# Ledger of designs, part 40: peptides against a protein of PDB entry 5Z08

Target 1, 168 residues: chain A of PDB entry 5Z08
Amino acid sequence: RQKDEWAKKTSSLMKQLDWFIGEHLGAMLAAEELGGPVVGELMEIDPDDLSAGFNAHGKLKKATSQPDLDRRQRRIDDIWGPQDEQGQAHKRKRGADEALAASAEMRDLIEQLMNKLVEAGGDNSATYVEIPRESAAARFLVRSKVAMFHPNDARRLRLVDFGRDLDD
Target 2, 222 residues: chain B of PDB entry 5Z08
Amino acid sequence: GLPRLIDAIEEASKIPAKRRQTPIKPTIEKLTTHLYTHGASPDSLLRLADLLTLRNHLDQASLAAITRNLYPSSTVSDEVVLRFIGALGHGQLKPTLALQALFLRWLVMVYHLLENPGVLGQVYGVLFDLLDTAAIRPQLCHLLALVTRRKHVRPFRIQAILTLSRQTGGDPNLTGLLRVFKNYYPEIIVGDATKGRASAFKHPDPQWRQHLDEIQQRRSEA

## One batch from the design tools (peptide; aimed at target 1 I110 F140)

Design b2_p17_3_s1 (made by RFdiffusion4, then SolubleMPNN; from b2_p17_3, 10 letters changed)
Fold by OpenDDE base, seed 4:
Structure b2_p17_3_s1 (fold): chain B 168 residues (1-168), chain C 222 residues (1-222), chain A 17 residues (1-17)
Amino acid sequence: as target 1 above (168 residues)
Amino acid sequence: as target 2 above (222 residues)
Amino acid sequence: MPKMLEEIYQRLVHTMR
């Protein structure tokens, strides 16, 4: 009975986590990878920065002085213009693909981190996952205090030991 | 136990305060104390949601006190969520806007305990259409910041927020919501009208969060 | 396992706020 309840609870939590990553976090991480805003950073986005928009490199476009209401509508229309423009479909598809990739990366990274912690049996040196790059996913896990980089090696990431923080 | 307290309050809620044989306040205090100590089960949450959202003879202070102590001991069902969403907006049969703001705040604080967070996404339009209601806008923007997905970020909604932001003189909550939209579409130009500080949508009540965590931990040990 | 998953989930959700 307890094992079944534990299994059900674990499954439920995993589904919630997967949903959160897939439906919410993945898109934001993909935006970050594409040079968008950093997820969960208290970006005091300077109102001026919000107004300027981001260029393809995530750099603020210079705020053009006269925000013509018509220009805003045109830009919205350009962003959301009729589906028939192949270029917008490609951008949307690319964005969706990047969101899926980011979701998969985050999910895999969390799973690896959890598995390494379980396998290490209390040996902190064995808890590190090697990451191929400092991804938006990895950075987000660190910002969220879910993971920590090795102090001497930014390619090594470990899960934060929540057990100690819960007992204190 | 909690069910008996709810029974007593349900019965009292059917009767105008002036016609009650006994003051309800002591029973409300017992309920809120119990909720603070043990939280509410899913079944109890549903019953309490009905008490909070349906028109009855309970006073606003009592309803607010229950809402402030509405700690889930477990998960929050779709049905409970939908009761609170259905209670939003203007109407003689709806709760006060002050109470609606508390409901939205509660939903923000328990968002991580929803059995199906997607339920809020399904009613996104209902929530979004209430942004013009100033009294609930801060909490509504916070909830929308949690709920918003790429599918919800539409041109008409972007324009609606921009328009409302101008009309409100750059409400920081609207600016915060626009920032969330921009996370999905970095190319969204939030025009000069958003010169205001964006709300960071911080947790509304850290103490409430801590206490919720304590209640939730006890369930995990049982 | 469930506690760890819950904590991970909570921290992720909190950071997005």
Scores: peptide ipSAE 0.468, ipTM 0.527, DockQ to the pose 0.313
OpenDDE base, seeds 1, 2, 3, 5: peptide ipSAE 0.463, 0.457, 0.460, 0.453; ipTM 0.526, 0.425, 0.544, 0.456; seeds 1, 3, 5 fail the geometry check

Design b2_p17_3_s2 (made by RFdiffusion4, then SolubleMPNN; from b2_p17_3, 11 letters changed)
Fold by OpenDDE base, seed 1:
Structure b2_p17_3_s2 (fold): chain B 168 residues (1-168), chain C 222 residues (1-222), chain A 17 residues (1-17)
Amino acid sequence: as target 1 above (168 residues)
Amino acid sequence: as target 2 above (222 residues)
Amino acid sequence: MPKMLEEIMQRLEHTMR
């Protein structure tokens, strides 16, 4: 009975997390990846503004097509390319695709972090997830104090041990 | 307690060593012993940061000893961080470059305890512009390796590292930092000039880390 | 696991505010 209740509660919380990531966080993370504002620093980004682009200060810039920006930034520039009606529809679709990708990345990263913590059995050295890149998702988890980087390797991320922090 | 020790050192710091009625060394030893045993609270950290970063009559050995024992018992505030960052660089009123290197090393070792790690990202330009200062470059590169985000990896900074790497004969710390940049932009060509061994930016002091963890654990039990 | 998830969600939501 208690295990079943625990499993049900876990499932319910995972669904809530998935909803939260998919409906709210994913678009903002995508915006951050696209050079938009850092999530939690600027609140008022309309998902439609994800199609307009952000300046180096996280403010809505007109998409300056800088060709040499990273593939995701190229994706940003391609998302924010010229305002033809067809271009706007492609931009909106691409913005939605990036939001979905960011949501999936965040979800997967959280799951990996939790799984590694459980698998480690108290060995802190075994709790690290290898991340291929520093993503908006990874940064947000660190900023949220959900995760922390390895002190010597920014490619290694672990879940914060909340049991120690909750006793404070 | 720690506040009384800090009070005594603050008062002594206002007076030249030759004019002090009592030797400060015993008080410094008491302070460092206390810090080693209990760590420093946020309030104590701020006071100690001022003692370490502001020009006073304390000797370099005492300042270094305090810095080496500057274990936070809890978090490190933005204000404390900014005191140390403000103390970096060249100037008659700034601490010695040797002491600045210790400050940067300290920031690396306590990075995970910052209340807001983003504060270092806000002063990224200040840190980056000091890379030409050889005496602090190893610790500075390590700190930048922790702080660097995609927004900081700009073409002009890439070029600056490449140029400085060539000028230094391929400093492994610069190569290490460039490798961090490459994580954000894989297209960055680490030219032949960087054929040198990249620094792995290992923890500067594993024993210090272990002791910090012990101090931090005591806080969670209180 | 439930407590961990609750804490994660709380911290994520807090950071967005």
Scores: peptide ipSAE 0.414, ipTM 0.413, DockQ to the pose 0.269
OpenDDE base, seeds 2, 3, 4, 5: peptide ipSAE 0.401, 0.399, 0.414, 0.396; ipTM 0.388, 0.381, 0.398, 0.381

Design b2_p17_3_s3 (made by RFdiffusion4, then SolubleMPNN; from b2_p17_3, 11 letters changed)
Fold by OpenDDE base, seed 4:
Structure b2_p17_3_s3 (fold): chain B 168 residues (1-168), chain C 222 residues (1-222), chain A 17 residues (1-17)
Amino acid sequence: as target 1 above (168 residues)
Amino acid sequence: as target 2 above (222 residues)
Amino acid sequence: MPKMLEEIMQRLEHYSR
């Protein structure tokens, strides 16, 4: 009986988590991946800084000769896509695709983190998940204090042991 | 102990090899053996960083041997990091590019032991501007791959890497770094600039990692 | 496990705001 109730509660919570990730968090993470604000951190991105041609050293090139600016702007435009309505539609579609991808990454990462914690059987060294990249999802898990990077390897992520913190 | 060995090497480093009364190699070997066995404390690391980064009369083989055995027994301070960063680039007073590559490799391998990993983010521009230096580019790209955060991924840096990638014929390390950038800006098309395989930036020395872990574990038991 | 999930959700919600 208690095991069944526990299983049901776990399933219910997983559904709620999936909903939260899919409906809310995924879009925010995607926005972070696309250059938008960091989830939980308001980064003031000056749009003028984004439009200004930067030199190889990261300094705003003063408007030297028009042709080099045009070539750089064109390359930036090639990277950022056209600002036209089609570009916005493409950006929206891309945003949706990225939201889905971010949701999937977050969900998978949480699942892996939980599974590794359970499988480790108390061995803290075995609780780490290898992440292929530092994603917005991974970073957010760390910022939210859900996960922590291995002190020695930023490609290894571990779930924070809430049990120890909850018993104190 | 380690401090006495460092003292002896510091003294010897002030004197040209031809004018030394005693060969320094045996002392370097003792130092490297000690470092391999026990690691270096934060204080010792700073002293060793100065020996490695400041112009002195130590031979390149000795400097390389010290760098290869530079196991931190504890954390790595910002000051130590900044010594190594300051040693990067071109100049007669700077270490050789080969030694700089070893420093960058070391920073990659000890990145997790930094007291403040953010210090590398603060000097990101300095590191990034050295990407044109082919001799250190592989390790530099690896370090940048660890250090890069969204705030560093700026349009100008994207363009700089793309340009450099074209100029280098698609250096896989640059492609790897662009892939890291793409994690922050998915709109970056890596393929247009690079036909090459991206570097995975694997740990450069698994045996060194394992040995470092053993040294670090002894500290946690003390 | 349920407590862990609850804590995860709580933290995610808290820091996403």
Scores: peptide ipSAE 0.466, ipTM 0.396, DockQ to the pose 0.243
OpenDDE base, seeds 1, 2, 3, 5: peptide ipSAE 0.456, 0.459, 0.459, 0.461; ipTM 0.393, 0.405, 0.391, 0.399

Design b2_p17_3_s4 (made by RFdiffusion4, then SolubleMPNN; from b2_p17_3, 10 letters changed)
Fold by OpenDDE base, seed 2:
Structure b2_p17_3_s4 (fold): chain B 168 residues (1-168), chain C 222 residues (1-222), chain A 17 residues (1-17)
Amino acid sequence: as target 1 above (168 residues)
Amino acid sequence: as target 2 above (222 residues)
Amino acid sequence: MPRMLEEIMQRLLHYTR
């Protein structure tokens, strides 16, 4: 009975997490990967602010700033610049594909982090997941204090210990 | 060191300002400088929590300055958290509401350093019952937004927020908290009074966060 | 596991607001 209730609760929470990642977080992470705003720093971007583009650091440009010829800026301008109908359709499709990819990456990363913590059996050294790249997903997990990098290796990520009371 | 500075301030806090032989301000400045540079150990943090939360003869500016520089060098114990929670509300023995707002803001900023985040969940009712106090409501809603779990989202609390939202003309902080509740129960109908602008509960002080991260990083290297 | 998931979700939600 208790095990079944626990399993049901876990399943329900996982569905909620999947929904949140898929419906909200994935698009924001995709925007960050594309050189847009960093998730959790610039959340209230006015549509008018989005049209102004972003600097090389993903910060909002003032409307009067000259377009920086940086590759990142081109990518942002490709995201927010005036495009023909075909360009807009391709842009929307690319945005959707990137959002799906970011959602999948975040979901997989969270699952790996949780699994490693369970498998480690209390050995903190065994809790690290090796990440192939420093993704927007990985960075966001660190910023949100869900995960932390290894002090000496930014390719190793572990779940933050939320305290022993979460192991019950 | 920090313990000696705290000793001096504790002794001075027992004496009215007019009866002190030496001004305390230079010692407070030394303390805040030390805290900014090195942070506070768990033991020092507890002593400082007592100085901040217990009635003494320290001036409000000094108390606020200590609170603004209260960087933990390590974790924050349940005891420290409970001192700050116990200081909330109305009463002659309680700190000023302005100082209480700073305490709540501090708890928000150090939430990730709590030894047991569950301690705030245990006192959830105490925090929730203070939502009618307008002076602390913004920071209180932010803290509750961090602390809220599914077990806390009860019908009576949903109704309490809805009622208070109507009474306040749709306070954005209450709308923000109700949005947190809705994440656990999507079926919660946000009435028209709550369809307004919601607070995003952004980090209160990015510079303070950055400086805290630098202090915490030095601990991991030691 | 459920508590861990709740904490993860809460932190993700907090920083996406």
Scores: peptide ipSAE 0.452, ipTM 0.520, DockQ to the pose 0.276
OpenDDE base, seeds 1, 3, 4, 5: peptide ipSAE 0.432, 0.448, 0.436, 0.440; ipTM 0.399, 0.426, 0.397, 0.430; seeds 3, 5 fail the geometry check

Design b2_p17_4 (made by RFdiffusion4)
Pose (drawn by RFdiffusion4):
Structure b2_p17_4 (pose): chain A 102 residues (1-31, 98-168), chain B 214 residues (1-190, 199-222), chain P 17 residues (1-17)
Amino acid sequence: RQKDEWAKKTSSLMKQLDWFIGEHLGAMLAAEALAASAEMRDLIEQLMNKLVEAGGDNSATYVEIPRESAAARFLVRSKVAMFHPNDARRLRLVDFGRDLDD
Amino acid sequence: GLPRLIDAIEEASKIPAKRRQTPIKPTIEKLTTHLYTHGASPDSLLRLADLLTLRNHLDQASLAAITRNLYPSSTVSDEVVLRFIGALGHGQLKPTLALQALFLRWLVMVYHLLENPGVLGQVYGVLFDLLDTAAIRPQLCHLLALVTRRKHVRPFRIQAILTLSRQTGGDPNLTGLLRVFKNYYPEIIVSAFKHPDPQWRQHLDEIQQRRSEA
Amino acid sequence: SSPLFRLLIEQIDQNRR
């Protein structure tokens, strides 16, 4: 099957993203850098792992977030995540993976 | 003759205006005239795109003059297209929004000359996420309308464009893009973009006809 | 915003599906 290539591509891309978060983004968030990288990654991992866990239930894809988390603000500003409209302490990913003809 | 002018504009681009041993306006005019007559080669286009995209000491009037006369001879590379794509939106590295509107207008006018038009499809999300920026929204919509293929019409983008249409009170450029979206998915709840400058199109065609000569 | 950052997330999410 062609499946593990979609796996190989994903494991390779995940590493490239983590490198970018550690080398470039954490430092920008500080304005320590190492702490910002770890929390951003944990948040993206939690965000992505849940979006698929719901499959169809669009309502269950919110994660709890500290009050003034800069990682969520960046993710929302970068249009990769969205706050819940009723309260801003839960967050979901934008669902890039969903496709009508997937 | 053209590379020499670019070499001069590049050096003046590195130092402030008052410290220049010569006014640059006469040299900018020579470049503008040469581009009007002969077009810009693929390599010259790349160098000009760097001057238009990176922060330098060139003034707005000079950059706009260059952009308006950026008629390609032959083709437009991905290297050139991506530099203009990376120049879009807000940020300290990026050019003014006014120049960004000119770049987006330019990409629409030279869309048929790209070596790899699919490259815009590979950055579709970068273009789309910027629709909120009103200063460049009309030009963004026209370009996105040319670039949109079925694979790009995803539910999250459908919802985002509908929300933006409601919040802006109905931007006709947004509804024009939604029309293109509906062509791929008629299930969707319901300006046919024209060329932005016909004289510029005509002048480009004249310059491009030289490619048939040998 | 970050084009590259946003692109990598999009690609990872699409591959997971």

Design b2_p17_4_s1 (made by RFdiffusion4, then SolubleMPNN; from b2_p17_4, 7 letters changed)
Fold by OpenDDE base, seed 4:
Structure b2_p17_4_s1 (fold): chain B 168 residues (1-168), chain C 222 residues (1-222), chain A 17 residues (1-17)
Amino acid sequence: as target 1 above (168 residues)
Amino acid sequence: as target 2 above (222 residues)
Amino acid sequence: MDARFRLLIEQISQGRV
């Protein structure tokens, strides 16, 4: 009974996390990977606002035709700027594909971090996941204080203090 | 009522102060007056915790004023507690360290009203790892002093406090926390690290406590 | 474990804004 309730609660929480990653976080992570604002730098990014591009401060630019947009803004405008109907459809599809990829990367990274924690059996040295690159997902987890890098190796990531209290 | 005031503040929090048609200060004053007089229900506490912990366009003075008047009319849920703990730490995504110190102070002052005090024990490690953050350390040590049980007193945490105490020149709050650890394990050799002034972890605001008790009593009679 | 996992979700949810 208690195990089933815990399994149901954990399943519900995982579903909530998965939904949140897919519906909200994935698009913002994709924008960061594409040279957009750092996740959490901008408040209230509507996915539709992602299409309008971001300034150097990560703020949604009004469609200003200013020629001296920094490379980051140009890239965002190239991804999300005004295009013809066909170009808009291709950009929307590409944006959706990148958001799905970023969502999958975040889910996979969280799963790996949780699995390593369980496998480590209380050994903190064994809780590190090797990451192939410093992704937007990895950086986000570190900024959120969910994860930390190994002090001497930025390719190794672990959850913050999950393992020591699992037995309690 | 309180829900309508929260609605107005939530809508205003989405808009930069320079773009608001109406000043938010009068609405914040009405909210803080209402909170001081009646307290907040569990549902209102949850909504206010979101306003305080989520990044929004509210000014620091308004956030601090809400936190200082955040009297629970009943119990405090796990969800409210976890919002405040989730907001702790250094970073651009987090509230200011000054506001975090107010959150920790609030948790200390409402600790006896938690629906499940054990929730803090389950996140003990997260709280303990924040002890290096000087700006929140006084309130964090006080909260840890309330939360600490025998199971939390581990050799690595003892050593971590001893090391941090040496690095800080013997912070009285760390000395106080180490004394709490020693109450569970008298055999802990703390050496010179416990020599000196320790915080007694007295209630941070006796007037706030008295006013909270008055609000809580009115609800028990209704 | 439940509260720690709920905290993780909360930290992620707060980081989005």
Scores: peptide ipSAE 0.667, ipTM 0.833, DockQ to the pose 0.085
OpenDDE base, seeds 1, 2, 3, 5: peptide ipSAE 0.667, 0.665, 0.665, 0.666; ipTM 0.832, 0.831, 0.830, 0.833

Design b2_p17_4_s2 (made by RFdiffusion4, then SolubleMPNN; from b2_p17_4, 7 letters changed)
Fold by OpenDDE base, seed 5:
Structure b2_p17_4_s2 (fold): chain B 168 residues (1-168), chain C 222 residues (1-222), chain A 17 residues (1-17)
Amino acid sequence: as target 1 above (168 residues)
Amino acid sequence: as target 2 above (222 residues)
Amino acid sequence: MHPLFRKLIEEIERLRR
């Protein structure tokens, strides 16, 4: 019973995570990779404010409404794309492609991190994933206190083992 | 005025050089002369940042000439900064690394005119991740030296610079950046990596600075 | 619940607020 409830909760959480990555996080990570604001450093800012982004003066626009993912993508596109119709379409496509790429990178990274954790069988040294670059995805996981870099190797990332690391 | 010159260049930038009715070079020369004489307003800077960072049909020499004459007449907005930061790195749609180096050099030279210097701190990770790109590393390290605060100095970044320093045979720009890190955390054990020659991160172009000061002074008198 | 998922959810919830 408890295992089944755990499996169901885990499955539900994975679905929620996948949805969150696809619908929100991918675009934010793409924005960070494109030189936009860092995801999570603005977290003292209302997510609605994050979605509103910065005005021309670097001040957070007060989001009056939950910015639709489309608005944030449009903003990235508006910031980074040509202003003409073809340019806007190309911007939108580019922004969408970058968001999809960021989403895929985040999903893959989480999967690798989880797989290594399971495979390690409690050996913390075996839980590290080799990262080719410090991605926005990797940085996000570290800022979220979900992952940790190896103390001596910035190319190695592991999940925080809350079972062991809470004892420190 | 400057807006009309930008309009003409924006329109020309949409058209391949072979299909243009008129050569763009005379218009670029007028633009650069105007920029050298009067500087660019915040609105003009944003438009020029788009021309410089977005893929268009402008030639590299024209883009470089605009960048070398990109004197702000007033402040530099976060939007302008972010346009240049977004243009950095590898990608088919990004400017050449040579042009990116000019953008970073420009950001260093106008750092004191940023409306919000904190904006660069918000994109610190993006900048830091580009340190492996040799073509832009000198200017990138200089910019990071200006931007770095205590919150940016993390163990993984220290290790990343140390690793990259070893891989590059002790690039003096990386050594300079490590010294900046050590200013915030004196206890950082950097070993022999900091014993080498470090960049002093001097102003890239004193003549450009002097001319910028003259343009900025004229604004204060108006 | 694996603590990872809990933290991810907490972070997701934080980002949604």
Scores: peptide ipSAE 0.024, ipTM 0.207, DockQ to the pose 0.069; fails the geometry check
OpenDDE base, seeds 1, 2, 3, 4: peptide ipSAE 0.020, 0.021, 0.022, 0.021; ipTM 0.248, 0.253, 0.248, 0.233; seeds 1, 2, 3, 4 fail the geometry check

Design b2_p17_4_s3 (made by RFdiffusion4, then SolubleMPNN; from b2_p17_4, 9 letters changed)
Fold by OpenDDE base, seed 2:
Structure b2_p17_4_s3 (fold): chain B 168 residues (1-168), chain C 222 residues (1-222), chain A 17 residues (1-17)
Amino acid sequence: as target 1 above (168 residues)
Amino acid sequence: as target 2 above (222 residues)
Amino acid sequence: MNALFRKLIEEIERLRA
């Protein structure tokens, strides 16, 4: 009975999470991956200041035309810039595809994190998922205090098990 | 009951140890035993927060013992949180830095029981401005790592952490906090001085956590 | 796990507010 209620509650929560990922979070994560705003409260930080990044001294770099920043900014401009109706349709389709991809990435990451937590059997050292990149999905989970990076390896991510994990 | 023990300690706290007719230590031991067994209600937490944070004649060992046994039986109110935050920093009327470190550690350990976690976000500036205080920095960075949201990650605070990190030779707690900031702004370059070991901000006391969970579970079953 | 999902949902809801 309690296990069944727990399973039902877990299933309900997973359905709610899946719905949320598909309907809202995927698009926001896609925007972040495309160089848009980080999922969360928009700070009154000039987007240009954010795009410029911070140097090793915490000073805003002057926006030097570095080509990789230009690609992300072009993608932002391609997302937010005035496009003709055909460009908007292709852009909407691309945006939808990116949102679906981001949703899939988030679902997969959550699944991997959960599977590792179950497989670890209480060994916190075994709960880490190796992530190929620091994705918007990974950062979101960390910001949400649901996941944490390994202190010495940013390629390792684990769930914050509020029950078990704080002891090792 | 707990209220009567608090009453006795409150009265004793008004009197210097040398002028007390009765030793307070047995009453402190009864209080800490009661807290360990049953936890503290919201009302008792507020009274205990006042005893811990306001200047009185209780000895540091007694204050530390109460703090180490300050298990909430339920939630932690904004008022209780604000008592502990108000007790932080330098000042003649403030608790010792050692006791402040215990308060910050306590706030970390009970963070999930706050009625309004946003209250700590509202006082974020007060907490952040204390990062230069080495004695409380480890626990303060841990608390800030829990509290930090995007709205708190401002350029001036990034610069402040980077500057303080350089001045401290790359304190792992500051590096850990800067890593939390980087979750909101991936473009933050953690300088070479900060490439060192970052603090993981692990739970400071697993046994305390387990015991807290046992106290909290008993309330949910009642 | 349920606590984790609850926290995730709660944090998500907080990010929406």
Scores: peptide ipSAE 0.036, ipTM 0.725, DockQ to the pose 0.084
OpenDDE base, seeds 1, 3, 4, 5: peptide ipSAE 0.038, 0.035, 0.026, 0.035; ipTM 0.737, 0.677, 0.369, 0.731; seed 1 fails the geometry check

Design b2_p17_4_s4 (made by RFdiffusion4, then SolubleMPNN; from b2_p17_4, 6 letters changed)
Fold by OpenDDE base, seed 5:
Structure b2_p17_4_s4 (fold): chain B 168 residues (1-168), chain C 222 residues (1-222), chain A 17 residues (1-17)
Amino acid sequence: as target 1 above (168 residues)
Amino acid sequence: as target 2 above (222 residues)
Amino acid sequence: MSPLFRQLIEEISELRR
């Protein structure tokens, strides 16, 4: 009975995590990968703002103060980008696809990190996941203080053991 | 007594106003006068909650008058609370949004008389999902400010309130609710849009509170 | 958001032990 309640609670929390990743975090991570703002510093990026591009400081370019270089790039994108409804639909679709990919990457990474922590049985050396790249997902986990890179290898990431690390 | 007045109104509520043999207004006035003077018992509150929340032929002015005089003489049961919560939202069978706002205001004003304040925490999701409804948002945020506990402050709800705050141009009630969330998680960054004026969630009717206290005091002396 | 995300991961990780 108690075990079933714990299982239900875990399932509920996982669903909440999946929802959070899919509905909010994925788009922000995709934005960061595309040169957008760092997730957690600028939490207020509207997905529609992702299309407007980001300045060198990761701030949404307000229409008025685009440096000349960004005006040129926008002009190039306006010239070469499909200006038709199909082109806007394609950009929206691409943005959605990138958000889905980022969401999937984050979910997979979290699952791997959690599994390694359980499998390690308290051996911290065995808790590391090999990551193929330093992704926005990996950086977000570190910034959120839920994961840590190996001190000597940025390709190795581990979940923070909240049960042990709070006692240290 | 109050039960007989409720009986008469219940029967009248089944009949369209044009088909009633007698005007209901005098009976509503007697009811509201009685409620103002003596309050409503738990049993009477349940019956009145049904009259207020279920679709019937009572006019909006009568329903509003009953709600404005709905002083509990004792406690408020979970069942009464759930009737009002069930009446919230959009639907052909639901009360008007104006009446729903009065119900939420009432729940705020009688929150300290709930037999089980935890009942509102159990339906927290239902309440929270209605924040997009502008007509009830002020009272809903106030109620949520009272009900919110750490377990309710979840990432998806924080994001939802932030998103809604942006969409509404920084509704001070949403900002107020976000401040309540921040009490449980101080690290919640209230963006620049939320640096605006927050509602303090003051008691919506001090005179109503004073009169309620007088009714409640008479019960403790009996 | 990061603290809430952290709390969620913490709670899930604790429940999966």
Scores: peptide ipSAE 0.264, ipTM 0.395, DockQ to the pose 0.312; fails the geometry check
OpenDDE base, seeds 1, 2, 3, 4: peptide ipSAE 0.254, 0.252, 0.253, 0.256; ipTM 0.358, 0.358, 0.363, 0.522; seeds 1, 2, 3, 4 fail the geometry check

